# Peptides against a protein of PDB entry 2N1D: the designs that were tried, part 29

Target 1, 169 residues: chain A of PDB entry 2N1D
Amino acid sequence: EVKVKIPEELKPWLVDDWDLITRQKQLFYLPAKKNVDSILEDYANYKKSRGNTDNKEYAVNEVVAGIKEYFNVMLGTQLLYKFERPQYAEILADHPDAPMSQVYGAPHLLRLFVRIGAMLAYTPLDEKSLALLLNYLHDFLKYLAKNSATLFSASDYEVAPPEYHRKAV

## One batch from the design tools (peptide; made by RFdiffusion4, then SolubleMPNN)

Design b1_p12_3_s3 (from b1_p12_3 with D1K V2I D8S)
Fold by OpenDDE base, seed 4:
Order: C-alpha cells, then sequence, then structure tokens
Structure b1_p12_3_s3 (fold): chain B 169 residues (1-169), chain A 12 residues (1-12)
C-alpha cells in the first residue's frame, strides 16, 4: 500500500470538513474563492522563489500538473461526499467544460491526498520513482499546512437550503 | 522529473 501521510495539522480539518458536510449539511461555497489551480500556482511560485534549480523547477511543475490532473479526474468519483453530489451536478450543468480544479478549492484538494495513495498503488511506478513522487506530495502537503489559516475555513461553507436537502436524499 | 501516470486508467 502506498501511504501518503497527511500533516497532523491538517488532520483535524479533514474531520471538520467531513462534519460540516455530512453532519451539519453544509456545502462548500462554489466556485471557490481560491480554486485548486490558484493554490497550485501559488505553490509553484513559492518553490520558485526559494531559488530552485532548473531541474527542481521542472519537477515542481510536473508535480503541479500531476496533482491538477489527478484532482480533475478523481473529484467527481472519489472526493465527494454523497451530500455534495447535487452540487456537483449543478456545477457540471452550469460549467460543463470547466475543469474542477477551477471550481473547487483547498478542502477538496486535501481530500485528494487521502485517496491518491490508493490510486498510486496501481501505477507501474518503480520504488525509486514512487518515493520521489511521495516526497514532492508531502512537500506540497507541508505547504498546505503552512497556509492552512488562509486556505481552510468553516466560513467557506454554508447551510444548504431545504430545496437542496430534497435533492440530496 | 517525476513520472505521474495518467490517473484516468485507475478510475473504476
Amino acid sequence: as target 1 above (169 residues)
Amino acid sequence: KIPLPDPSSLLP
């Protein structure tokens, strides 16, 4: 099994996120004020500002591109709670050609890293390549933790209206 | 130089 370790600082947020959606019947406000594309761009710029070499910059760009692609592929099928399905359907109807990385934000991006390990387990990556990838994924997660105060907030959620509840049943 | 494979093939 490929295990992606979530920083301890972010684990409570995963619980809060789950609680907000599942128990409190709230929805993350969409489109996100800061979408996944923006978060990944900020990360790439952050890494670049650290004086990275060309090779390191290339690696960061590849990681960013990979995370984005994985997110866009997995969001609809792997990263949503049942209560969020109607919202997702509305997003697809309103923005059929928009990648989900332009719609969703940090909470859903963080959910990716809960699931991505299982997906990577089915890849033909050798041990060395996988370890390298994991290092970069963990580095990105550390970045999310560092910026958690601005990326994760319960104020980005709102109580779903009664009409939505009927759709979510 | 990180070869992230296409995740589409990993979806059910």
Scores: peptide ipSAE 0.033, ipTM 0.725, DockQ to the pose 0.655
Fold by OpenDDE base, seed 3:
Structure b1_p12_3_s3 (fold): chain B 169 residues (1-169), chain A 12 residues (1-12)
Amino acid sequence: as target 1 above (169 residues)
Amino acid sequence: KIPLPDPSSLLP
């Protein structure tokens, strides 16, 4: 098992996110005001502006591209609560060619890091490469924690309409 | 440079 440590600052948000969706029957407003693509772009620019030396084996841009790809592949099957399924189906119907990284935002992106560890455990990466990747993932998570006040807010959710409840059986 | 694994190969 590959353990991806979630910053303590973000763990309460995962609980709030779950509560908003599952217990309060709310939905994250889609399309996101700040989507995953934008968040990743901001991170890349942040790293560049600080002038920190990138590891010779991994470039920040490649890590960003990788995270985006993983998100787009895993969102529909791994990152949604049952209550969110009708919303996802509607998004697919209305925007069949749009990657989900352009639709969803920070809360769903954070959910990726809860699941990605188990997936990476079955990769052909050697120990050194995996350690390097994990360092970048943790660095990105730290960035999310530093910007959590602007990225994670209950105001980005709304109560699902009665019509939606009928679909969410 | 070491590429990230293809995520499609990881999905069940």
Scores: peptide ipSAE 0.057, ipTM 0.761, DockQ to the pose 0.512; fails the geometry check
Fold by OpenDDE base, seed 5:
Structure b1_p12_3_s3 (fold): chain B 169 residues (1-169), chain A 12 residues (1-12)
Amino acid sequence: as target 1 above (169 residues)
Amino acid sequence: KIPLPDPSSLLP
C-alpha cells in the first residue's frame, strides 16, 4: 500500500467537505473562482520563484502536468459524491470541451490525493522512484496546506435548490 | 474513453 500523507491541516477540511455536500446538501460553486489549473499554475510559479535549477523547474512542470491529467481523468468517476452527480452532468452539458481542471477547484483537487495512493500501489515503480514521486506530491500538499485559508472555505458552497434535490435521486 | 495515465508520468 502506498500512503499519500494528507497534511493534518487539511484532514479536517476533507471531513467538512464531505459534510457540506452529503449531510447539508450543499454544492461547491461552479465554475470555481479559482480552478485547479490556476492552483497548479500558482504552485509552479511559487516553486520557480524560489531559485530552483533548470532540472527542478522541469520536474515541477512534469508534476503539475501529471496532477492535472490525473484530476481530469478521475474527477467524474472517482472524486465526486453521489449528491454531486447532477451538477457534474450539468457541467458536462454546458462545457463539453472544457477540462474539469478549469471548472473545479481546491476541494475536489484535494480529494484526488485521497485516492491517488491506491492508484500508485500497483504501479511498476521502484522504491526510489516512488519515494521521489511521493516527495513531489507531499510538497504540493504542503503548498495547499500553506494556502488553505484562501483555497478552502465553506463559503464556496451553497445550499442546493429544491430543483436539484429532485434530480439528486 | 480516456484511460487513466500511468502514475509514473508524475515523475520528472
Scores: peptide ipSAE 0.033, ipTM 0.715, DockQ to the pose 0.142
Fold by OpenDDE base, seed 2:
Structure b1_p12_3_s3 (fold): chain B 169 residues (1-169), chain A 12 residues (1-12)
Amino acid sequence: as target 1 above (169 residues)
Amino acid sequence: KIPLPDPSSLLP
């Protein structure tokens, strides 16, 4: 088992996110004001602004690209709570050709890192390469934690209407 | 089953 360590600052948010949707029957507002693509772009620019070499810049871009790809593959099947499935169906109907990284935002991106460890466990990566990858993922998670005040907010959720509840049954 | 991207793509 490969364990991706979630920063302690973000663990409570995962609980709040679950609570907002599952218990309070709210939905994250879609399309996100700040989508996954934008978050990853901001991270890359943040790393570049710190005077990184060309090699480090390339590495960051590769990590960003990888995170985006995994998110787009895993969102629909691995990262949604049951209550969110009707919303996802509507998104697919309204945005059939858009990658989900352009629709969803920080909360769902954070959920990726809860699940990605299990996927990495079945990869042919050697121990050193896996450790390096984990370091980059942890670096990104630290960035999310540092910017959590702007990326994670209950105000980005809204109470699902009665019509939605009927669809979710 | 949907194939996942190669995790090695996350490496520099």
Scores: peptide ipSAE 0.029, ipTM 0.682, DockQ to the pose 0.139

Design b1_p12_3_s4 (from b1_p12_3 with D1S V2I D8S)
Fold by OpenDDE base, seed 3:
Structure b1_p12_3_s4 (fold): chain B 169 residues (1-169), chain A 12 residues (1-12)
Amino acid sequence: as target 1 above (169 residues)
Amino acid sequence: SIPLPDPSSLLP
């Protein structure tokens, strides 16, 4: 099994995120003020500004591309709570050609890392490549933790309207 | 694609 460890600083947010959606019946405001594409771009630029070599820069770009692809593939089927499914359907209807990395933000991106380990376990990667990937995934998670105050906020959620509750039944 | 548990399992 491929284990992706979530930083302790971010674990409470996963609980808050779940509570906002499932218990309080709120929805993350879409499209996100800061979408997944933007977060990944900021991370890449952050790494580049830290004096990395060309080889490390190339690796960061590949990791960013990989995270984006996994997110876009897994969001609709693996990362949404039941209450969020009507919202997702509306997004697809309004923006059929838009990748979800341009719509969703940090909370849903963080959810990816709870599931990505299981997916990677069945991906044909050599040991060296897998180790490198895991290092960057953990590095990215540390980046999210460092910037958690600006990336994760309950104010980005809103109470779902009554008509939405009827659709979510 | 691999079947995964309900998203409620996202809780740490």
Scores: peptide ipSAE 0.038, ipTM 0.696, DockQ to the pose 0.050
Fold by OpenDDE base, seed 4:
Structure b1_p12_3_s4 (fold): chain B 169 residues (1-169), chain A 12 residues (1-12)
Amino acid sequence: as target 1 above (169 residues)
Amino acid sequence: SIPLPDPSSLLP
């Protein structure tokens, strides 16, 4: 198993996110006010402003692109709770060609890092490459933790309407 | 460069 450590600051949010969706029957408002693409762009710009070398900037861009791709591939099949499935179906119907990284936001992006470790376990990465990747993933997670007050809020969720409940349960 | 596996290759 490839272990991706979630910052302690973000672990409570994962619980709150789960509770909002599964117990309180709320939905994250879509499209997100700040989507995954924007978050990744901000991260890349943040790293650039920190005085990284050109090589490091290139590496960050590759990591950002990779995270985006992983998110877009895994969102629909691995990152949604059962209650969110009808919402996802509606999004696909209304925006069939839109990457989910342009629709969803920070909470779902964070869920990726709960799952990505298991996925990486099936990839033939050498020890050095894996360590480097993990370092960047953890660096990004630290960035999310640093900006958690802005990125994660229960106010971004709303109670699902009665008609949604009927199709979801 | 950072090696990033193709996530689609892991899908059934």
Scores: peptide ipSAE 0.042, ipTM 0.748, DockQ to the pose 0.626
Fold by OpenDDE base, seed 2:
Structure b1_p12_3_s4 (fold): chain B 169 residues (1-169), chain A 12 residues (1-12)
Amino acid sequence: as target 1 above (169 residues)
Amino acid sequence: SIPLPDPSSLLP
Protein backbone atom coordinates (compact mmCIF):
# COMPACT_ATOMS: atom_id res chain seq x y z
CA GLU B 1 0.00 0.00 0.00
CA VAL B 2 1.20 3.49 -0.92
CA LYS B 3 1.23 5.76 2.11
CA VAL B 4 0.75 9.49 1.68
CA LYS B 5 1.65 11.11 4.98
CA ILE B 6 -0.56 14.01 5.98
CA PRO B 7 1.30 16.64 8.02
CA GLU B 8 0.40 16.58 11.69
CA GLU B 9 -0.61 20.23 11.42
CA LEU B 10 -3.36 19.36 8.94
CA LYS B 11 -4.76 16.24 10.57
CA PRO B 12 -6.86 18.24 13.06
CA TRP B 13 -8.38 20.13 10.14
CA LEU B 14 -9.56 16.90 8.55
CA VAL B 15 -11.39 16.15 11.77
CA ASP B 16 -12.87 19.66 11.93
CA ASP B 17 -13.93 19.45 8.30
CA TRP B 18 -15.66 16.14 8.95
CA ASP B 19 -17.33 17.54 12.05
CA LEU B 20 -18.60 20.67 10.31
CA ILE B 21 -20.23 18.64 7.56
CA THR B 22 -21.47 15.48 9.22
CA ARG B 23 -22.25 16.55 12.79
CA GLN B 24 -22.94 20.27 12.50
CA LYS B 25 -24.71 19.88 9.14
CA GLN B 26 -22.81 22.70 7.48
CA LEU B 27 -21.65 23.05 3.90
CA PHE B 28 -18.51 24.53 2.44
CA TYR B 29 -19.46 27.70 0.58
CA LEU B 30 -19.36 27.14 -3.17
CA PRO B 31 -17.94 28.29 -5.46
CA ALA B 32 -14.86 28.56 -3.28
CA LYS B 33 -13.35 32.00 -2.79
CA LYS B 34 -10.02 30.31 -3.52
CA ASN B 35 -10.46 27.26 -5.70
CA VAL B 36 -8.16 24.30 -6.24
CA ASP B 37 -6.83 25.75 -9.49
CA SER B 38 -5.72 28.90 -7.68
CA ILE B 39 -4.11 26.97 -4.85
CA LEU B 40 -2.12 24.84 -7.27
CA GLU B 41 -1.11 27.91 -9.26
CA ASP B 42 0.10 29.63 -6.11
CA TYR B 43 2.12 26.57 -5.20
CA ALA B 44 3.74 26.43 -8.63
CA ASN B 45 4.59 30.12 -8.47
CA TYR B 46 5.95 29.68 -4.97
CA LYS B 47 8.27 26.92 -6.17
CA LYS B 48 9.41 29.04 -9.12
CA SER B 49 10.18 31.98 -6.85
CA ARG B 50 12.59 29.80 -4.91
CA GLY B 51 15.00 29.75 -7.86
CA ASN B 52 14.32 26.31 -9.27
CA THR B 53 15.92 25.00 -12.43
CA ASP B 54 13.97 24.35 -15.61
CA ASN B 55 13.87 20.64 -14.88
CA LYS B 56 12.51 21.21 -11.41
CA GLU B 57 9.92 23.66 -12.72
CA TYR B 58 8.81 21.10 -15.26
CA ALA B 59 8.42 18.50 -12.55
CA VAL B 60 6.37 20.89 -10.42
CA ASN B 61 4.09 21.66 -13.35
CA GLU B 62 3.59 17.97 -14.00
CA VAL B 63 2.75 17.34 -10.36
CA VAL B 64 0.30 20.26 -10.33
CA ALA B 65 -1.37 19.00 -13.48
CA GLY B 66 -1.59 15.52 -12.02
CA ILE B 67 -3.09 16.67 -8.74
CA LYS B 68 -5.68 18.68 -10.65
CA GLU B 69 -6.65 15.73 -12.82
CA TYR B 70 -6.92 13.36 -9.90
CA PHE B 71 -9.03 15.88 -8.00
CA ASN B 72 -11.41 16.42 -10.89
CA VAL B 73 -11.88 12.70 -11.39
CA MET B 74 -12.19 11.72 -7.76
CA LEU B 75 -14.16 14.61 -6.23
CA GLY B 76 -17.67 13.48 -7.06
CA THR B 77 -17.28 9.80 -6.32
CA GLN B 78 -14.54 9.58 -3.70
CA LEU B 79 -14.13 12.85 -1.77
CA LEU B 80 -17.64 13.86 -0.67
CA TYR B 81 -19.47 13.00 2.50
CA LYS B 82 -23.02 11.80 2.06
CA PHE B 83 -24.40 15.09 3.37
CA GLU B 84 -22.60 16.98 0.58
CA ARG B 85 -24.13 15.04 -2.31
CA PRO B 86 -27.18 17.29 -2.85
CA GLN B 87 -24.86 20.29 -2.99
CA TYR B 88 -22.70 18.54 -5.55
CA ALA B 89 -25.77 17.78 -7.67
CA GLU B 90 -26.70 21.46 -7.57
CA ILE B 91 -23.18 22.44 -8.58
CA LEU B 92 -23.29 20.08 -11.55
CA ALA B 93 -26.59 21.58 -12.64
CA ASP B 94 -25.37 25.17 -12.28
CA HIS B 95 -21.87 24.58 -13.67
CA PRO B 96 -22.16 21.62 -16.03
CA ASP B 97 -18.98 22.34 -17.99
CA ALA B 98 -16.74 23.55 -15.18
CA PRO B 99 -14.10 21.28 -13.71
CA MET B 100 -14.57 20.81 -9.99
CA SER B 101 -11.08 22.22 -9.40
CA GLN B 102 -12.60 25.60 -10.31
CA VAL B 103 -15.48 25.19 -7.86
CA TYR B 104 -14.12 23.48 -4.74
CA GLY B 105 -11.34 24.64 -2.45
CA ALA B 106 -8.68 23.64 0.05
CA PRO B 107 -10.69 21.35 2.35
CA HIS B 108 -11.77 19.06 -0.46
CA LEU B 109 -8.31 19.20 -1.99
CA LEU B 110 -6.86 17.99 1.29
CA ARG B 111 -9.32 15.10 1.30
CA LEU B 112 -7.77 13.95 -1.98
CA PHE B 113 -4.54 13.14 -0.21
CA VAL B 114 -6.36 10.87 2.20
CA ARG B 115 -7.54 8.77 -0.74
CA ILE B 116 -4.88 9.15 -3.41
CA GLY B 117 -2.51 6.64 -1.86
CA ALA B 118 -4.83 3.75 -2.52
CA MET B 119 -5.18 4.83 -6.13
CA LEU B 120 -1.44 5.14 -6.64
CA ALA B 121 -1.00 1.59 -5.40
CA TYR B 122 -2.38 0.37 -8.73
CA THR B 123 -0.05 2.46 -10.87
CA PRO B 124 2.60 0.83 -13.07
CA LEU B 125 5.25 3.17 -11.65
CA ASP B 126 8.52 1.70 -10.53
CA GLU B 127 9.55 2.16 -6.93
CA LYS B 128 11.99 4.97 -7.67
CA SER B 129 9.50 6.99 -9.72
CA LEU B 130 6.78 6.49 -7.15
CA ALA B 131 9.10 7.66 -4.39
CA LEU B 132 9.85 10.83 -6.34
CA LEU B 133 6.15 11.48 -6.89
CA LEU B 134 5.46 10.96 -3.20
CA ASN B 135 8.19 13.45 -2.34
CA TYR B 136 6.47 16.10 -4.44
CA LEU B 137 3.07 15.28 -2.98
CA HIS B 138 4.52 15.62 0.50
CA ASP B 139 6.16 18.89 -0.54
CA PHE B 140 2.78 20.20 -1.66
CA LEU B 141 1.18 19.08 1.58
CA LYS B 142 3.91 20.92 3.45
CA TYR B 143 2.97 24.01 1.47
CA LEU B 144 -0.67 23.59 2.49
CA ALA B 145 0.38 23.26 6.11
CA LYS B 146 2.51 26.39 5.88
CA ASN B 147 -0.45 28.35 4.49
CA SER B 148 -3.14 26.64 6.53
CA ALA B 149 -4.23 29.86 8.27
CA THR B 150 -5.42 31.33 4.98
CA LEU B 151 -6.59 28.11 3.32
CA PHE B 152 -8.59 26.38 6.05
CA SER B 153 -11.24 28.18 8.08
CA ALA B 154 -14.56 27.22 9.62
CA SER B 155 -15.86 30.60 8.43
CA ASP B 156 -15.90 29.19 4.91
CA TYR B 157 -18.74 26.91 5.97
CA GLU B 158 -22.39 27.76 6.49
CA VAL B 159 -25.34 26.05 8.10
CA ALA B 160 -27.40 24.17 5.54
CA PRO B 161 -30.98 25.42 5.25
CA PRO B 162 -33.94 23.27 6.25
CA GLU B 163 -34.79 22.65 2.60
CA TYR B 164 -31.39 21.10 2.12
CA HIS B 165 -31.88 18.75 5.05
CA ARG B 166 -34.98 17.34 3.40
CA LYS B 167 -33.00 16.61 0.25
CA ALA B 168 -30.14 15.04 2.17
CA VAL B 169 -32.21 12.23 3.71
CA SER A 1 9.48 13.97 -15.73
CA ILE A 2 7.24 12.47 -13.08
CA PRO A 3 4.77 10.11 -14.69
CA LEU A 4 1.20 10.28 -13.46
CA PRO A 5 -1.23 7.66 -14.68
CA ASP A 6 -4.68 8.46 -15.97
CA PRO A 7 -6.72 8.61 -12.77
CA SER A 8 -9.88 7.58 -14.59
CA SER A 9 -8.40 4.20 -15.39
CA LEU A 10 -7.77 3.53 -11.71
CA LEU A 11 -11.31 4.13 -10.51
CA PRO A 12 -13.45 1.04 -9.88
Scores: peptide ipSAE 0.040, ipTM 0.750, DockQ to the pose 0.616
Fold by OpenDDE base, seed 5:
Structure b1_p12_3_s4 (fold): chain B 169 residues (1-169), chain A 12 residues (1-12)
Amino acid sequence: as target 1 above (169 residues)
Amino acid sequence: SIPLPDPSSLLP
């Protein structure tokens, strides 16, 4: 198994996120004020500003592209709680051609990293490539942890209206 | 994509 370690600072957020959706029946406000595309772009710019070599910059771009692709593929089928499915259906109807990385934000992006390890276990990567990828994934997670105060907030959620509860059977 | 467990498994 490929282990992707979630920073201790972010583990409590996964619990809060679950509680807000499942027990408190709230929804993350969509479209996100800061979407996944923007978060990944900020990370890439952050890494490039650190004076990295050309090969390191190339690697960052590939990692960002990979995270975005995995997110867009997995969001609708693997990263949503049951209560969020009607909201997702509405988003698809209103924005059929928009990638979900332009709609969803940090909380759903963090959920990806709970699942991505299992996905990578079945990916044909050599040992060196896998180790390098894991290093960048952990580096990105550290970036999320460092910026958690601006990326993760319960104020980005709202109580679902009664008409939504009727849809979320 | 590869089948994954229920999102409830997202809890640490």
Scores: peptide ipSAE 0.034, ipTM 0.692, DockQ to the pose 0.053

Design b1_p12_4_s1 (from b1_p12_4, 7 letters changed)
Fold by OpenDDE base, seed 1:
Structure b1_p12_4_s1 (fold): chain B 169 residues (1-169), chain A 12 residues (1-12)
Amino acid sequence: as target 1 above (169 residues)
Amino acid sequence: LLKKILESLRSL
């Protein structure tokens, strides 16, 4: 199994996120005030400001693009709790052509990294390539941890209305 | 999709 380690600083957030949605019946406010696209862009710019070589800059851009694309494909099918499905359906209806990376934010992006390890286990990768990818993924996760105060907040959630509860059965 | 991402990274 390919293990993508979540920083200890972010593990409690995953629990809080789960609790807010499943037990407290809240929803992450959409569209996100800071969407996945923006987060990835900020990360890329952050890496560029660190004086990376052209090659490293290219690699970062590719990783960012990959994360974005993977998020957009996986969000609806793998990253949502059951309670969030009606909300997702509404988003699709209102914005059928919008990538979910422009709608959802940090909490859902973090959920991707909980799943990605298992997915990598099914892909034939040479050890060197896998190590490189894992390094970038962990680097990005560290970035999320450093900026967790601005990216993860319970105030970005709100109690779902009664009519939503009926739809989320 | 993941395969595509990985292939892209391998080309680096």
Scores: peptide ipSAE 0.036, ipTM 0.715, DockQ to the pose 0.180
Fold by OpenDDE base, seed 2:
Structure b1_p12_4_s1 (fold): chain B 169 residues (1-169), chain A 12 residues (1-12)
Amino acid sequence: as target 1 above (169 residues)
Amino acid sequence: LLKKILESLRSL
């Protein structure tokens, strides 16, 4: 079993995110003002600014690429609440060729890390490789926690219009 | 090693 520990600072946000959408019937504003691609780019630049070695820079780039790819694969099938499905369908219609990492933002990215551990359990990674990956995933999560005030906000959500409710039910 | 990790993630 592989467990990716979510920082305690971000756990309340996962609850708020769920509440906003499922209970309050709100939707995250799409396309995101700060999309996943941008968040990952900022993280990579942040790591570079701290004077990492060439090897560490390479590692960060690979991790960023991996997170992005995994997000794009998982978003539509694994990361959405039922209430968000009509919105996702509209996004696919409006942006048929755009990766979801260019559409969605921090809240949905964080949801990925709730699921990634279970998926990694089925990957053929040796202990050393898994440890390395987990270190970087946790490092990225710490980055999200550090920047949580700017990345996670209820103001990025809006009440779904009545027309949406009719489609959703 | 990192490439292997990346490919593993993409295979999920």
Scores: peptide ipSAE 0.039, ipTM 0.727, DockQ to the pose 0.418
Fold by OpenDDE base, seed 3:
Formats: sequence, structure tokens, C-alpha cells
Structure b1_p12_4_s1 (fold): chain B 169 residues (1-169), chain A 12 residues (1-12)
Amino acid sequence: as target 1 above (169 residues)
Amino acid sequence: LLKKILESLRSL
């Protein structure tokens, strides 16, 4: 099994995220004020500012592209709680051609890393490639933890209106 | 190497 280690600083947020949605019946405000695309872009720029070699810069760009693609594939099918399904349907109706990385933000992106390990176990990656990928994923998660104060906030959620509750079962 | 990783991610 491929294990992606979540930083200890971010683990409490996963619990808060779950509580806000499932227990408090709140929804993350969409479209996100800071979407996944922008978070990944900031990460890439951050890595570039650290004086990395050209080869390392190329690697970061590929990792960013991979995370973005995987997020867009996985969001609708794997990353949403049941209560969020009606919201997702509304987003698809209003933005049919928009990638979800332009709509959703940090909390949903973090959820990807909870699931990605199990999915990577089925990829035809050799040991060296898998180790390299894991190193970059952990590096990105470290970046999220470093910027957690601005990326993860309960104020980005709002109580779902009564009309939504009727639709959400 | 990273190209192979990216291709693998997109295949999921």
C-alpha cells in the first residue's frame, strides 16, 4: 500500500472540515476565493523562488500539472461528502466546462491526499518513480501546512439554506 | 520519469 503522510498540523483541519459539512450542515463557499489552480501556482512560484535548478523547476511544474489533473478527475467521484452532492450538481449546471480546480479550494484539495495513496497503488509506477512522486507530494503537503492559516478557515464555510436542506435529503 | 508519473495519474 502506498501511504501519503499528512502533516500533523493539517490532520485537525480534516476533522474540522468534516464537522462543518456533515454535522453543522455548512457548505464551502463556491467558487473558492482561492481555488486549487491558484494554490498550485503559488506553490510552483514558491519553489522557483528558492533557487532551484532548471531541472527541479521542470519537475515541480510536472507535479503541479499532475496534481491538478488528478484533482479534476477525482473531485466529483471521490472527494465529496454526501451533503455536498447537490452543491456539486449546481456547480456543474452553472459551469459545465470549467475544471473543478478553478471552482474548489484548499479543503477539497487536501482531501485528495487522503485518497491518492490508495489510487496510486494501482498505477504502473516503478519503485523509483513512486518514491520520487511521494517526495513531491509530501513537499507540497508541507507547503500547505506552512500556509495553513490563510488556506484553511471555517469562515470560508456558510450555513446551507433551508432550500438546500430539502434537496440534500 | 515525471512524464511517466503524470501519464499514470491521468490514467486513473
Scores: peptide ipSAE 0.038, ipTM 0.729, DockQ to the pose 0.418
Fold by OpenDDE base, seed 5:
Structure b1_p12_4_s1 (fold): chain B 169 residues (1-169), chain A 12 residues (1-12)
Amino acid sequence: as target 1 above (169 residues)
Amino acid sequence: LLKKILESLRSL
């Protein structure tokens, strides 16, 4: 597989996220106050503000679009813990036409990067394209780490209500 | 599903 390195600053968050959901039986508050779309937009604007060339700007837009699409495809099937399934079902019922990138936020987006490496191994990307993609993915992860104080917080989670516990698997 | 993933990644 292709290894996508998660910044060390964010690795503890993945553990906290897992603990909040799986052990403490909390749920990330949805819809997210800052959703994936917004995070990606902020990143793109951040990159554009740094005086990138037109080619780099185009590449950033494509990377953002790719991450968004990949997230929207993967969220429901690969990125959720079992405890989150009822919440996801409710989201689908309440927002049937909304992409999940408009509903979920940074914690779930970060989960994507735990899985993306394995998927990249099956892509038909040549070595140069893969290297370029990896550079952008790592750059984005560094951006998440830089903004981790605002993007990742246990205060964005809430204890699931009793009725949720009864229907949760 | 996999096809969409691959297509998305190829577009990058």
Scores: peptide ipSAE 0.035, ipTM 0.713, DockQ to the pose 0.209

Design b1_p12_4_s2 (from b1_p12_4, 5 letters changed)
Fold by OpenDDE base, seed 4:
Structure b1_p12_4_s2 (fold): chain B 169 residues (1-169), chain A 12 residues (1-12)
Amino acid sequence: as target 1 above (169 residues)
Amino acid sequence: LLKQILESLKAL
């Protein structure tokens, strides 16, 4: 399995996220106040402001686009806990044409990077290509860590109502 | 190269 290292600062958030959803039966407030699209846009702008070369700027844009699309593909099938399934179904009903990157936020985006390593294990990437990809992914994760105070908060979760509990397993 | 890699990711 390909190992994607999560910054130590973000590991507690993964635990808290898991605990909030699975144990405390809370839900992340949707639509997110700051969605994945916005986070990726801010990252791209951040990289641009650092004076990257044209090639590096292009690469960042491609990485952003790739993360976005990968998130949109993976969210519904790989990134949700069972307790979140009814919420997701409601989102699909209310926003049938909206990409999930416009609905979900940082916690779910971070979950993507927990799963991506296992998925890359089944992708025929040579070591050089894999190293390059990992470099970009880790760079983005570092960005998330640097901005964790504004991206991750337990206050973005709320206790699911009793009605939700009845339809959630 | 990067684009190709990312396209591969999308196919997962």
Scores: peptide ipSAE 0.031, ipTM 0.705, DockQ to the pose 0.439
Fold by OpenDDE base, seed 2:
Structure b1_p12_4_s2 (fold): chain B 169 residues (1-169), chain A 12 residues (1-12)
Amino acid sequence: as target 1 above (169 residues)
Amino acid sequence: LLKQILESLKAL
């Protein structure tokens, strides 16, 4: 198996996220005020501002592109709790051509990193390649932790209306 | 190399 270590600072948020949706029957406000695309863009710009070489800048851009694409592939099938499925269906109906990275935000992006390790286990990567990828993923997670105060907040959730409860799983 | 890795992830 491949272990992607989540920063300790972010682990409590995963629990809060689960609690807000599963127990408190709340939904993350969509479209996100700060979507996955913007978070990744900010990360790339942050890395650029740190004086990276051209090669490092290229690598960061590739990592950002990879995370974005992987998120868009995984969101609907792997990253949602049962209670969120009606909301997702509504999003698909309202935004049929929009990638989910333009709709969802930091909490769902963080969920990706809980799942990504298991998926990497099925990827034929040598040890050096895997280590390199993990280093970039961990660097991004460190960035999320550093900016957690602005990226993760219970105020971004809202109680689902009764009409939603009637159709929710 | 990194690009190849990321493309492999997209194929999953």
Scores: peptide ipSAE 0.031, ipTM 0.700, DockQ to the pose 0.427
Fold by OpenDDE base, seed 1:
Structure b1_p12_4_s2 (fold): chain B 169 residues (1-169), chain A 12 residues (1-12)
Amino acid sequence: as target 1 above (169 residues)
Amino acid sequence: LLKQILESLKAL
């Protein structure tokens, strides 16, 4: 198994996210006020502003692109709790051609990193490439932790209406 | 499909 360590600061949020949805029957407000695309863009710009070399900039862009693509593939099948599936269906109906990275936000993006390690284990990456990728993934997670106050908030969730409960069961 | 995406990350 490829271990992707989640920052300790963000681990409680994963629990809160799970609790808000599964126990409190709330939904993350969609479309997100700050979607995955914007988060990744901000990260890339942040890294570029740090005086990275051209090679480092290229690497950041590739990592961002990879995270985006992986998120868009994984969201619907791997990252949603059962309670969220009706909402996802509605999103698909309303935004049939929009990538989910333009709809969902930080909480769902963070869920990706819980899964990504296991998926990387199925990829024949050389040790050097894997180490580099992991470094960037951890760097990005540190960025999320640094900005957690603005990216992760219970106020981004709302209680699902009764009609939603009926179709979610 | 996921493997293809991950393979693209090998180019880092």
Scores: peptide ipSAE 0.030, ipTM 0.693, DockQ to the pose 0.197
Fold by OpenDDE base, seed 3:
Structure b1_p12_4_s2 (fold): chain B 169 residues (1-169), chain A 12 residues (1-12)
Amino acid sequence: as target 1 above (169 residues)
Amino acid sequence: LLKQILESLKAL
């Protein structure tokens, strides 16, 4: 098993996110006010503003691109709770060509890092390559933790309407 | 190296 360490500051949020959706029957407001694309862009700009060398700037851009692509692949199949499936179907119908990184936000992005470790376990990466990747992923997670007050809020969720409950699990 | 790693992830 490949262990991706989630910052302690963000672990409680994962529980709150689960509770809001599964127990309180709420939905994250879509499209997100702050979508995954913008979060990744802000991270990249943050790293660039810290006086990084050209090599580090290149690495950050690649990490951002990789996270975005992986999120877009994983969102629909791995990152949604059952209650969120009808909402996802509506998004696909209304925006068939839009990448999910332009629709969803920080909570769903954080869910990716809960699952990514298991997926990496099946990759042919050697120990050194895996360690390098994990270092970049952890750096991004630390950024999310640092900005958690603006990225994670229960106010971004809303109670699902009765008509939604009729078609939801 | 990092680019190669991330490209591998995209292929998953």
Scores: peptide ipSAE 0.031, ipTM 0.703, DockQ to the pose 0.326

